# Designs tried in a protein design run: peptides against a protein of PDB entry 3OIQ. Part 109

Target 1, 212 residues: chain A of PDB entry 3OIQ
Amino acid sequence: KNRIFVSSSKDFEGYPSKAIVPVQFVALLTSIHLTETKCLLGFSNFERRGDQSQEDQYLIKLKFKDRGSERLARITISLLCQYFDIELPDLDSDSGASPTVILRDIHLERLCFSSCKALYVSKHGNYTLFLEDIKPLDLVSVISTISTKSTNSSKHSSSELISECDLNNSLVDIFNNLIEMNRDEKNRFKFVKLIHYDIELKKFVQDQQKVL

## One batch from the design tools (peptide; made by RFdiffusion4, then SolubleMPNN)

Design b1_p22_3_s3 (from b1_p22_3, 12 letters changed)
Fold by OpenDDE base, seed 5:
Structure b1_p22_3_s3 (fold): chain B 212 residues (1-212), chain A 22 residues (1-22)
Amino acid sequence: as target 1 above (212 residues)
Amino acid sequence: SEIEKLIEEIVKKGLLDFIASS
């Protein structure tokens, strides 16, 4: 099935008011909202949008209609948190209440790069993005992908319209946006405050800062 | 644009698939 790569959540402003469109994007995980009635994931590429919050530019809904979909949502959250070393608040299992997880500003502590497949569903000009698939990306792999000018145009088959170039460009754009945020004294984001800030990330950021 | 045409095609197919599955 043809899937559209989305570089900006502004692209959805031009989408039909009544449509179902499979999309893919790459962004940082910014929020997790799991309650008794809903599961939402927030993502951002930190594209500048005036004075609006740069978090949650992509709000992705997980299906949460029945016990099966709820379980799948909870497993998805658990696996993502395990992959990114996100501490979930102690799901105090002792209160028979379904555990509530509300995490915000995840990007301030961890760079959680994610490749998301979603279904854009619009009705009457409003839209919802439904998660179809999520692939967490390893930061070392992201850094290596950006640093290596992908000279290997492996002609992956013409049917996956997501060029390796679109992915790489989006990853570069995200890092550039983070560098700009890091330079802004008013912005809460600072690379040095990341829990996983190491010599490799430091060097990469320093090298990227010289190109900007 | 090529993107608009692709969206229109996907929308047509997606709506047809949705209508066919409904």
Scores: peptide ipSAE 0.024, ipTM 0.630, DockQ to the pose 0.041
Fold by OpenDDE base, seed 1:
Structure b1_p22_3_s3 (fold): chain B 212 residues (1-212), chain A 22 residues (1-22)
Amino acid sequence: as target 1 above (212 residues)
Amino acid sequence: SEIEKLIEEIVKKGLLDFIASS
């Protein structure tokens, strides 16, 4: 099944007004919105869009219509937050009220790189992205991947090359955008304010800043 | 669901060709 890799959420503006398109993108988790009636995840690659907020460029819906889908959504959020060390209130608390979770600006504290598979669903020009799959990416692995592909054009098949090249290009673009945000005194994003800011990330950012 | 109805409509209209051409 052909899945379209999406490098920009602007690509959806050119998509058909009535379609179902399987898509994939890589982005940073920026928000979580879990209520009694809906579950939304916000992602961004921090592409410059003029004066528009750079957060939540990809707004992804989780199916939230029945007890089974609600449970799956809650488990998905719990596992994602556990992976990224995001503190959540206990979603399984015996108090019969479904906990509301509203997290914003996650990228200011943690770089939560995520590879998302979603279903683009449009009707009458409006679209919704439905989450099909999410893979959290380890930051060390992201850094290593960006650092190594500068040297090895290895002989992998053209189809795997496209997917890996697209992934890497998007990861590089995200870091470049973050570096620009870090340089901007008006931007709240600063690498040194990340909870997981370490010597490896510091060195990587310094090395990337020399190429920009 | 509304999604299932939309899928059924898209399948019925052959709009899966857009996915196949992508």
Scores: peptide ipSAE 0.016, ipTM 0.524, DockQ to the pose 0.054
Fold by OpenDDE base, seed 3:
Structure b1_p22_3_s3 (fold): chain B 212 residues (1-212), chain A 22 residues (1-22)
Amino acid sequence: as target 1 above (212 residues)
Amino acid sequence: SEIEKLIEEIVKKGLLDFIASS
């Protein structure tokens, strides 16, 4: 299966009005919307798009049509939140009400890098992205990967269909966009406001700022 | 572009064959 790596959500503007296309991208998790009737994940690369909101550039739908798909969606949300140390209300509350989770602006508190596989499904010029797979990425591993791009391709045969170049370029672009947002006094994003802001992240940001 | 190639593949093979090859 030829999966297309997507570097910008603008790429979808040129996609066919009637297609099913397997896609892959790397982005930051920005929102979670779980209700009784739907489950949506928002992601962004924070690409500048004029005066448009940089949040939720990739709106990913989880299948939510039957008890099995609803359960899978809830498990997916729970596992992502556990990985990123995102506090969720108890999804297992004995009160027969389906738990509602609405989180926004996640990137203001945590950098939740995620590699997503999705199906682009279009009909009549409108499209929906359906989640196929999600891999959360560790921030320390992201920083190390960007920093080591100058030396040894250790042949770890990760059979992952992603060009290591495409992944690394997208990660660099995201950090560059975050650095620009951090420099903008009007932007709410600041690295120093991240819950996990440490000496390693500080040093990395300072080193990247010298190249920009 | 990759999108132009994708469009050409969908047009040449049809949508079903493109989905099957993907």
Scores: peptide ipSAE 0.019, ipTM 0.605, DockQ to the pose 0.037; fails the geometry check
Fold by OpenDDE base, seed 2:
Structure b1_p22_3_s3 (fold): chain B 212 residues (1-212), chain A 22 residues (1-22)
Amino acid sequence: as target 1 above (212 residues)
Amino acid sequence: SEIEKLIEEIVKKGLLDFIASS
């Protein structure tokens, strides 16, 4: 059960140049890149990194080497998009070409919170994150979790070595970063432009803005 | 750090031994 919780993708800069490390993180889905030869998911916690893009801080690779792994990747993308109400372009099934999906800036329209398990694999200082598991998180549940600082230790099974504190801290940090982006006139992110922007999210954002 | 120790353990034992001990 030894999996490392990662709060920042900068943590990987300190990781060994030759290692295989099971990791877990929570972040927002920012991009989907499905082609004939690869499947990548981009995630971000929107940590400020100077002039660097805040999107795709976690670039996660799905195995895409054979028909079985390709099918699994396509099913994974379909299920994620269905869960988050992401419209996939109608891939005209009639052309025997494998469907290509390229979505960017998903966070500008939808807050797609996801808990990801991955393998960090490094060689010669370069690394790749390989997806092991993904759990989409409901926004209402995320808001409720942040709002209720009550550590109700719901004894959900001790199998995930992630402290409930690490998860909650990461969720708070993401929202704080989004609030800062929303305040920045130069930033394209605005809460009011989210398709699912409702009274509950509005109230939550207003309450969090008073603490920052 | 605890994380550095865990990373070092994983690197030394290898992935299979680490998974088997987890």
Scores: peptide ipSAE 0.023, ipTM 0.646, DockQ to the pose 0.045

Design b1_p22_3_s4 (from b1_p22_3, 14 letters changed)
Fold by OpenDDE base, seed 2:
Parts: structure tokens; sequence; C-alpha cells
Structure b1_p22_3_s4 (fold): chain B 212 residues (1-212), chain A 22 residues (1-22)
């Protein structure tokens, strides 16, 4: 089955009430919810949806049913947090209690761009997204990709036909949404409050703000 | 269930790809 690129989590409202569909999207990591019984990742494109929270537009479930799946989920969370320099509470507490991690509003401190593959699984109109794969994206690479409209067809391996155009459009849309949030005095998001806010990101944001 | 085993295998393969991409 061909994987479908998803530009908006609203697309799932039109999906079949009973289906299994492989999907892919690009979004910012907004939340991590790891407990004794579940593991969830929240992502967002910050698409405006009226008065609804813009966080967790994509709620991705990791399988968490046995010791093997729990271990895999914990390793996934650890690796993501290491990549994005997200401080986890010491998971190494010698107390035989499984570590609990609840992080929210990650985007207020760090722009954690992620390319996600998931299975859309629906039953009786309700759906769940199950994680298949996740690739963290480097912010410098994201900025470079948006700034250089040059279709440098770097022939990296042909196996997953994401339209390079769909990826780039989604990245642009995310930044545009963040710029709008940054301009809104009521919005908590501000680029200058990001831990990794540097001269490069500042310049990029200033240049994008002139086009919007 | 067969679906749960399939999802687990896909997640395991995804984790390998993640490690290889990092």
Amino acid sequence: as target 1 above (212 residues)
Amino acid sequence: SEIEELILKIVEEGLKNFIASS
C-alpha cells in the first residue's frame, strides 16, 4: 500500500471509519507522555483551529503492552530527548518503579522538527495513530531547505516517495504559523525564548516575516 | 493479535531506522 503524506491532521476527518492506512507527516514535537501503562507523543503543525489548543494535533501512540514494547518505547523517548537536548528526569532511579515522563509545550523551548511514519487505524469512526518510524530533523537543515528553493535533487534512496514538495510546503507552513504565533501578544510562543535561538534563526525569522 | 504483532515489528524496524539516521 502506498504511504500517504498528510499536510493537516484534519485530513483524518475524511478517512474511513474502519481502515488501516500508512501515513507520513512532518511536525514539531509538542508533548511526551510516558507512564507505566502508555506512551504517547504529541506533534503539531500549529494550524489555526479556532479556539482549540494548537498542541498535540497529531497524537501518536507507541505500543506499550509487554516488556519488549515498553523497552522499545523507553529507548525511543531517550533517543529523541538526547537528539533534541531535552532534559529527562533521571530515568536511572534504582527504585524498580518504571520512570514517568510528562513533558508539555516542548515547542516553547525547542523546535523539534520530526518526520513521522504512522499507521492510521480506525474502528467505529474513532482512530489511533501508531508510530512506525520517526526521524528527527536538524533545525539548520530545515532552515537551509526552506531558504534554498533550489530543488537540489540529492538522490538519497528512492524508497519512500514523499514528494519533496510536500515536505518543503509543510516546513514552510509550520514556520509561517510560528511567525503568526510570535506576532500574537496573547500567544506564549516567542522565538526569542527558544533555548537554541541564535543569529541564524533570528535572521531567518526576520527574513520570513518580511514576506508574510 | 496479529495486528499487534505486525505493529510491534514495524515499530522495531522503525527504531532501527531511527538509530541509523541519528
Scores: peptide ipSAE 0.024, ipTM 0.622, DockQ to the pose 0.613
Fold by OpenDDE base, seed 1:
Formats: structure tokens, sequence, C-alpha cells
Structure b1_p22_3_s4 (fold): chain B 212 residues (1-212), chain A 22 residues (1-22)
């Protein structure tokens, strides 16, 4: 079955009440929830949904059923946090106690763009998204991708079934949503509060703000 | 930072759970 690109977490409202659907999306990492019994990653594109929190629009579950899957989940979190320069407590502490990690509102300090592959699994109208694969995206690469209007369909036959258009549109939408949040005095998100706020990001935001 | 504060809360909760399980 072909993987479906998802531009909104609202798309799941139209999905079958009993299905397994491979999906893919691009979003910002917003939360990490690792306990002894579960591992969850929260993502958002910050699509406006009335008065609802824009955090964790995509709640992704890692398989956490046996020591092997638990280890894989911990390694996944460790690698993601290492990539995004997120400090974690030592997950390998010899104390035999599985370290608990609960991070929220990650987007307030770091823009952690991620391309996620997941399985949508439903049984009775309720669904769970299970992580299959995750690719962290470099912010400079994201900015360059948006700034270069893809007039060049470079025939990079990368077997990723995502149209370059779908990826670019989602990245643009995320930035537009962040710009709107930054303009809202009631919103906690501010670009200038990002730890990695540099001249390149500043210039990019200023240029995007002129188009909105 | 908000992340640092959350990490600290988790370390504290983990420590409480460790003490409670010991």
Amino acid sequence: as target 1 above (212 residues)
Amino acid sequence: SEIEELILKIVEEGLKNFIASS
C-alpha cells in the first residue's frame, strides 16, 4: 500500500474506523514522554484549531512491549535529542531504574523539524499512530528548501514517495503558523527566544513576514 | 529554560519513584 502524506492531523477524522494505514508527515517535535511503560513523541504543525492547544497534534507512540522495543525507543530518543542538542538525563544509568523523560513545549526553545513515517491503526473509531521511522531535518536545510522555489525538479529519484511539493508546502505552512504565533501577544512562542536564533533565521523570518 | 525546568522536575519525580521503590 502506498504511504499517504498527511498535511493536517484533521485528516485522521476522515480515516476508516478499522484500518491500518501507512502515513507520513512533517512537523515540529513538541514533546517527549518516556516512562517505564510508554514512549510518546508529540509533534505539531501548529494548525489553528479554535481554542484547542496547538501542541501534540500528532501524538506518536513508540512500540514499548519488551526489552528490545524499550531499548530501541530509548536509543531513538537519545539520537533525536543528540541531533537537536536537547539535554537528556543519562538514559543508561546503571541504577536499573528506567529513566523518566517528560519534555513539553520543545518548540519554544528549539525548532525540531522532523519527517515522520507512522502507522495509523484504528479498531473502533479510536486510533493510534505508531512510529515506523523518523528523520530529523536540519533547520538550514529547511530554510534553503523553502527559499529555493523548486523550479528545478531535480530528478533525485530518492525512493521517498513524498512529492517535493507536499514537503515544501508543509514546511511553509509550519513557518506561516509560527509567524502568526509570534505576532500574537498572547502566544508564548517567540522566534527571538529560540536558543538557536541566528542571523540566517532572523533574515528568513523577516522575508517570510513580508509575504504574509 | 523551560526545558531545563522540565528536566529537573523529571529528575525529581524519577528520584521520588526510586526512593518509593527502594
Scores: peptide ipSAE 0.005, ipTM 0.380, DockQ to the pose 0.023
Fold by OpenDDE base, seed 4:
Structure b1_p22_3_s4 (fold): chain B 212 residues (1-212), chain A 22 residues (1-22)
Amino acid sequence: as target 1 above (212 residues)
Amino acid sequence: SEIEELILKIVEEGLKNFIASS
């Protein structure tokens, strides 16, 4: 089955009430919810949804039903947090209690761009997204990708593959949404409050703000 | 369930790809 690129989590409202659809999206990691009984990752493109919360637009479940899947979920979380320099409580603490990790609003401190593959699984109109694959994206690479392709609009490569264009468009949309949030005095998101806010990101944001 | 086993295999494969790409 061909994987569908999803630009908005609203697309799922039009999906079949009983289906299994492989999907892919790009979003910012917004939350991690690891407990004794579940593992959830929240992602967002910060698409404006009226009065709806912009956080956790994509709620992704990791299988968490047996010791093997739980271990895999914990390793996945550890690796993601290591990649994004997210401080986790010591998961290896000899206290036989499985550590609970509840992180929210990750995007307020770190831009954790992620390319996610998931299975959309629906039954009776309700759906769940199950993680298939996750690729963390380096922010420098994201910035470079957006900056270089604004000049190369002329190659219509008709590749049936999830177009490198869809990825880039989603990345641009995310940044545009973040710029709007940054301009809103009521919004908690500010680029200058990011732990990794540097001269490169500053320059990129300033250059993008001139186009908007 | 068969679906849950399939999901596990896919997640395991994805994790391998993640590790290999890091």
Scores: peptide ipSAE 0.025, ipTM 0.629, DockQ to the pose 0.621
Fold by OpenDDE base, seed 3:
Structure b1_p22_3_s4 (fold): chain B 212 residues (1-212), chain A 22 residues (1-22)
Amino acid sequence: as target 1 above (212 residues)
Amino acid sequence: SEIEELILKIVEEGLKNFIASS
């Protein structure tokens, strides 16, 4: 089955009430919810949806039904947090209690760009997105990719099923949405409050703000 | 990165387990 690139989580409103559809999107990690019974990742493109929360537009479920799937979910969360320098409580604590991790509003401190592959699974008009694959994206690489869109497709034959155009357009849209949020005095998001706010990010934001 | 490759492998195994249980 061909994987569908999704630019908006609104696309799912038009999806079949009973289907299994492989999808792909790029978004910012906004939340992690690991408990004894479930593992969920929240992602957002911060697309404006009226007065609705822009957080967790993509709620991705990890399989959490048996000891093997639970272990896999915990390892996945640990590795993502290691990549993004997100501090987690020790998940290996000898206390026999399953570690609980509840992180929200991750985007207020860190821009955690992620390319996600998921299965859209619907039944009776309700759907769940199940994680198939996740590629964390380095912020410097994201900035460079957006900035260099004016010169030379170096044929790195990444056999990735994503149109390079779809990826780049989604990354630009996310940054544009973040710039709008940063300009809004009522919005909690501010680039200057990011832990990793540096001269490169500052310059990039300033240059993008001149085009908008 | 090495971490990225490990995440990809782990998620791929998670997917296989999901498909096998569906």
Scores: peptide ipSAE 0.021, ipTM 0.571, DockQ to the pose 0.082

Design b1_p22_4_s1 (from b1_p22_4, 15 letters changed)
Fold by OpenDDE base, seed 1:
Structure b1_p22_4_s1 (fold): chain B 212 residues (1-212), chain A 22 residues (1-22)
Amino acid sequence: as target 1 above (212 residues)
Amino acid sequence: MLEKLQELLKKLAEEQKKELAK
């Protein structure tokens, strides 16, 4: 089955009530909920959904069948957090109980751009997204990609089913949504509060604001 | 770092697929 690029989490409302569909999307990491039995990774493109929270629009689930799978997930999440420079509370609590990790509102401190592959699995109208892959995207690379309007189809390997257009459009949409959130006095998101807010990001945001 | 992350994600995804097939 071909992988479907998803630009909105609302697309899932039109999906079959009983299906398995490979999907791909680009979003910001917003939350991590790690327990003994599962991990939930929250992602968002911050699409406006009326009065609904713009966080966790995509919930990717990892189920643990055993302690081995839990350990694998913990190590994997630790490496993902290390890539994004996210501090995880020390999981090495000497208490033989695996500590619950809850991170929320990650986007308020760090823009963690991620290209996600998941399996949409539905039963009786309810769905779950199961992890297939997470490719973290470097912010400098994201900014460069959006700024270079050039149709240089760098032949990135034919295995990434995302059209360069779909990726770029989604990245632009995310930034536009963040700019709108930054302009809203009621929204907690502010670019100047990002830990990694630098001259490059400042300039990029200022330039994007002129196009909106 | 990225290569190791990708390796672990692949293993994790394979485990998820096996659980969905039960």
Scores: peptide ipSAE 0.602, ipTM 0.942, DockQ to the pose 0.758
Fold by OpenDDE base, seed 5:
Structure b1_p22_4_s1 (fold): chain B 212 residues (1-212), chain A 22 residues (1-22)
Amino acid sequence: as target 1 above (212 residues)
Amino acid sequence: MLEKLQELLKKLAEEQKKELAK
């Protein structure tokens, strides 16, 4: 089955009530909810949805069947967080109960751009996104990609050609949404409050703000 | 680091697919 690129989580409202559809999207990591039985990864492109929260527009679920799968997930999430410089509370507590980890509003401190592959699974109108892949994207690379309009035709092999256009458009949309949030006095998101707010990001935001 | 992450994500995804098939 061909993978569908999803530009909006609203697209799922039009999806079949009983289907399995491979999907791909680009979004910011916004939350991590790790329990003994599952992990939920929240992602958002911060598309405006009326008065609804712009957080966790994409919820990717990891279900644990056993302690081995839980451990695998914990290690994987730890590595993902290390890539994004997200501090996780010590997951290695020797206490036989795996601690619950709840991180929210990650985007208020760090822009964790992610290219996500998931399985959309619906049965009765309700759906769940199951993890297939998460590719973390470096912010410098994201900024460079948007700024240069460079179709980096990475000649890498036959794997799922995301339309470079779809990826770039989604990245631009995310930044535009963040710029709107930054302009909104009621919104908690501010670029200057990001831990990694540097001269490059500042310049990029200033340049993008002139176009909006 | 990224290669290891990708390897683990692949394993994790395979486990998720097996759980969906039950």
Scores: peptide ipSAE 0.604, ipTM 0.942, DockQ to the pose 0.749
Fold by OpenDDE base, seed 2:
Structure b1_p22_4_s1 (fold): chain B 212 residues (1-212), chain A 22 residues (1-22)
Amino acid sequence: as target 1 above (212 residues)
Amino acid sequence: MLEKLQELLKKLAEEQKKELAK
């Protein structure tokens, strides 16, 4: 089955009530909920959805079948967090029980751009997204990609059928949504509050704000 | 770091697929 690029989590409302569909989307990591039995990774493109929270528009689920799978997930999430420079609460609880980790509102401190592959699995009208892959995207690379309209096909012949256009459009949409949130005085998101807010990001945001 | 992350994500995804097939 061909992988479907998803530009909006609303697209899932039109999906079959009983299906398995491979999907891909680009979003910011917004939450991590790690327990003994599962991990939920929240992602968002911050598309406006009326009065609904703009967080966790995409929930990717990891289900643990045993302690080995839990350990694998914990190590994997730790490495993902290390890549994004996210501090996880010490997983070293001296109590032989694996601690529950809950991180929320990650986007308020760090822009964790991620290209996600998941399996949309629906049954009886409910769906779950199961993890297939998470490619963390470097912010400098994201900024460069948007700024250059990079027709530079870097000849990385990655046979990924997803048009570079879909990825780029989604990245632009995310930034546009963040700019709107930054302009809204009621919104908690502010670029200047990001831990990694630097001269490059500042300049990029200022330049994008002139076009919007 | 990234290569190791990708390796682990692949293993994790394979485990998820096995759970969906049951």
Scores: peptide ipSAE 0.604, ipTM 0.942, DockQ to the pose 0.741
Fold by OpenDDE base, seed 4:
Structure b1_p22_4_s1 (fold): chain B 212 residues (1-212), chain A 22 residues (1-22)
Amino acid sequence: as target 1 above (212 residues)
Amino acid sequence: MLEKLQELLKKLAEEQKKELAK
């Protein structure tokens, strides 16, 4: 089955009520909910959805069948957080209970761009996204990708079902949504409050704001 | 770091697929 690129989590409303569909999307990591039985990774493109929360538009689920799978997930999430410079609460608490980790609103402090592959699995009208892959994207690389392709309408017929154009368009859409959030005085998101806010990001945002 | 992350994600994804096949 061909992998479908998803630009909006609303696309899932049109998906079959009983299917398994491999999907891919690009989004910001917004939440981590790690328990003894599961991990939920929340992602968002911050697409405006009326009165619905713009957070956790994509929920990737990991189920733990045993303590081994839980440990594997904990190590994996720790490495993902290390890549994004996210501080996890010390998982090494000597209390024999696996600590529950709940991180929310990650995007308020760090832009954690991620290319996600998942299995859409629906049954009885409800769906779950199961993890296939997460590729963390470096912010400098994201900025460079958006900046360079604004000039190259090169019809690269890459035989990969997911056009490089779809990825870029999604990255641009995310930044545009973040710019709108930054302009909204009621929105908690502000670029200047990001821990990694630097001259490069500042310049990029200023340049994008001139086009919007 | 990235290579190890990818290895672990692959293992984790394989485990999830095995659960979906039961």
Scores: peptide ipSAE 0.601, ipTM 0.942, DockQ to the pose 0.779

Design b1_p22_4_s2 (from b1_p22_4, 14 letters changed)
Fold by OpenDDE base, seed 5:
Structure b1_p22_4_s2 (fold): chain B 212 residues (1-212), chain A 22 residues (1-22)
Amino acid sequence: as target 1 above (212 residues)
Amino acid sequence: MLKKLQELLKKLREEQLKELAE
């Protein structure tokens, strides 16, 4: 089945009530909810949805079947967090107690751009997104990609033709939404409060603000 | 790091897909 690129989590409202659909999206990591039985990863593109929370628009589930799959998921989350420089409690506690981790509002401190592949699985109108793949995106690379409009096809032969256009458009949309949030005095998001706020990001935001 | 992550994600995917088939 062809993978569908999803630009909005609202797209799922039009999806079949009983289906398995491979999907892909780009969003910011907003939350991590790790328990003994599952991990939920929250993502958002911060699309305006009226008065609804702009957080966790995509809830991606990692389900544990056994200790092996749990450990694999935990290691995966640890590696993801290491990439984004997110502090996690030590998940490798030999104590047999699976630590619970709840991180929220990650986007207030760090812009964790992620390209996600998931399975949309619906039953009776309800759906779950199961993680298939996650690629963390470097912020400098994201900024560069948006700024240069350069469709430099890095020839990494992963045969899944994501339209580079779809990816870039989604990244632009996310930044535009963040700029709007930053302008809103009531919104908690501020670029200057990001831990990694630097001269490059500042300049990029200033340049994007002139176009909006 | 990324290669290891991708390998782990692949294994995780394979395990998750088995559950969806049950």
Scores: peptide ipSAE 0.133, ipTM 0.769, DockQ to the pose 0.812
Fold by OpenDDE base, seed 4:
Structure b1_p22_4_s2 (fold): chain B 212 residues (1-212), chain A 22 residues (1-22)
Amino acid sequence: as target 1 above (212 residues)
Amino acid sequence: MLKKLQELLKKLREEQLKELAE
């Protein structure tokens, strides 16, 4: 089955009540919930959804079957956090209980762009997204990608089933949503509060704000 | 770092696919 690019988590409302569909999306990492039995990764595009929370629009599940799969998930999360410079609470395993990690509102401190591949699995109208792959995206690379494609719609027919255009459009949409959030005095998100807020990001945001 | 992450993600995918086949 061809992998479907998902631009909005609303797309899942139209999905079959009993299906397995490979999907891909790009979003910001917003939460990590690691327990003894599961890991949930929250992602968001910060699409406005009325009264619904803009956080955790995509809940990606890593299910543990055994200690091996748990360890693999923990290492994966550790590596992801190391990439984004996210401080995990010390897994001081001195207490024989596998430490629970709960991180929320990651986007308030760090923009953690991620390209995710998942399996949409539905049964009886409910669905779960199971992680297949995650690619962390460097913010500088994201900024450069958005900045360069404003000019060259060169038809690189890369045989990758996901249009390079879909990825770019989603990245632009995320930034536009963040800009709107930044302008809203009631919103907790502010670019200047990001730990990694630098001159490059500042300039990019200023330039994007002029187009909106 | 990225290569190791990719390897782990591949293994994770394989385990998740086995679960969906059950």
Scores: peptide ipSAE 0.125, ipTM 0.764, DockQ to the pose 0.736
Fold by OpenDDE base, seed 1:
Structure b1_p22_4_s2 (fold): chain B 212 residues (1-212), chain A 22 residues (1-22)
Amino acid sequence: as target 1 above (212 residues)
Amino acid sequence: MLKKLQELLKKLREEQLKELAE
């Protein structure tokens, strides 16, 4: 079955009430909830949804079946956090109590762009997204991708079935949404509060703000 | 780092798919 690129988590409202659909999306990591029994990763593209929280628009579940799957999930989370320079409590503590990790509002401090592959699984009108793959995206690479594809149709045949157009459009949409949030005085998100806010990001945001 | 992550995610996927088949 071909993987469907999802531009909005609202797309799932039109999905079958009983299906398994491989999906892919690009979003910012917003939350991590690691407990003894499950891991949940929250992602968002910050699409406007009225008065609802713009966080956790995509809730991705890692299910634990056994100690092996739990360990794999914990290692996955640790590696993801290391990539984004997110500080986690020591997950390796030999003390038989698996540490609970709850991180929220990650996007307020760090832009953690991620390309996610998941299985949409619906039953009885509800759905769950199960993690299949996650690729963290480097912010410099994201900025470069958005900036350059306005000009050069260079045929880099990356054989990944995602239209490079879909990825770029989603990245642009995320930045546009962040710019709108940054302009809103009521919104907690501000680019200048990001830990990694540098001259390159500042310039990019300023240039994008002129087009909106 | 990324290669190891991808290998772990592949294993995790294989384990999750087994559960969806049960």
Scores: peptide ipSAE 0.133, ipTM 0.769, DockQ to the pose 0.842
Fold by OpenDDE base, seed 2:
Structure b1_p22_4_s2 (fold): chain B 212 residues (1-212), chain A 22 residues (1-22)
Amino acid sequence: as target 1 above (212 residues)
Amino acid sequence: MLKKLQELLKKLREEQLKELAE
């Protein structure tokens, strides 16, 4: 089955009550909930959903079935956090208790753009998204991709069936939503509070704000 | 770093798919 690009987590409301559907989306990492039995990764594109929290719009599950899968998940989360410069509690703590990690509101400190592949699995009207793949996206690369409106379809990455257009549109939508949040005095999100807020990001945000 | 991450994610994917087939 072809992988479906998802632009909104609301799309899942129209999905079959009993299905397995490979999906892909782009979003910001917002939360990490690591326990002994599972990891939940929260992602959001910060689409407006009325009075509902804009966080954790995509809940991606990593389930542990054995010690091997748990270790792989923990290492994966560690590497992901190292890439984004997210400080995790020491996951290797010699205390035989697998540490519980709860990180929330990651987007308030760091823009962790991620291209995610997941399996939508539904039973009895409820669904779970299982992680298949995650590609962290470099912020400089994201900014460059949005700024260089793709006149050059460089043909070479033919293998991923997802249109470069869908990715770019989702990245633009995320930034637009962040700009709206930044303008809202009641919203906790502010670009200037990001740890990695630099001159490049500042300029990009200022230029995008003029278009909105 | 990215290559190692991709390899681990591939292994993780394979493990998650097996669990969904059970």
Scores: peptide ipSAE 0.136, ipTM 0.772, DockQ to the pose 0.721

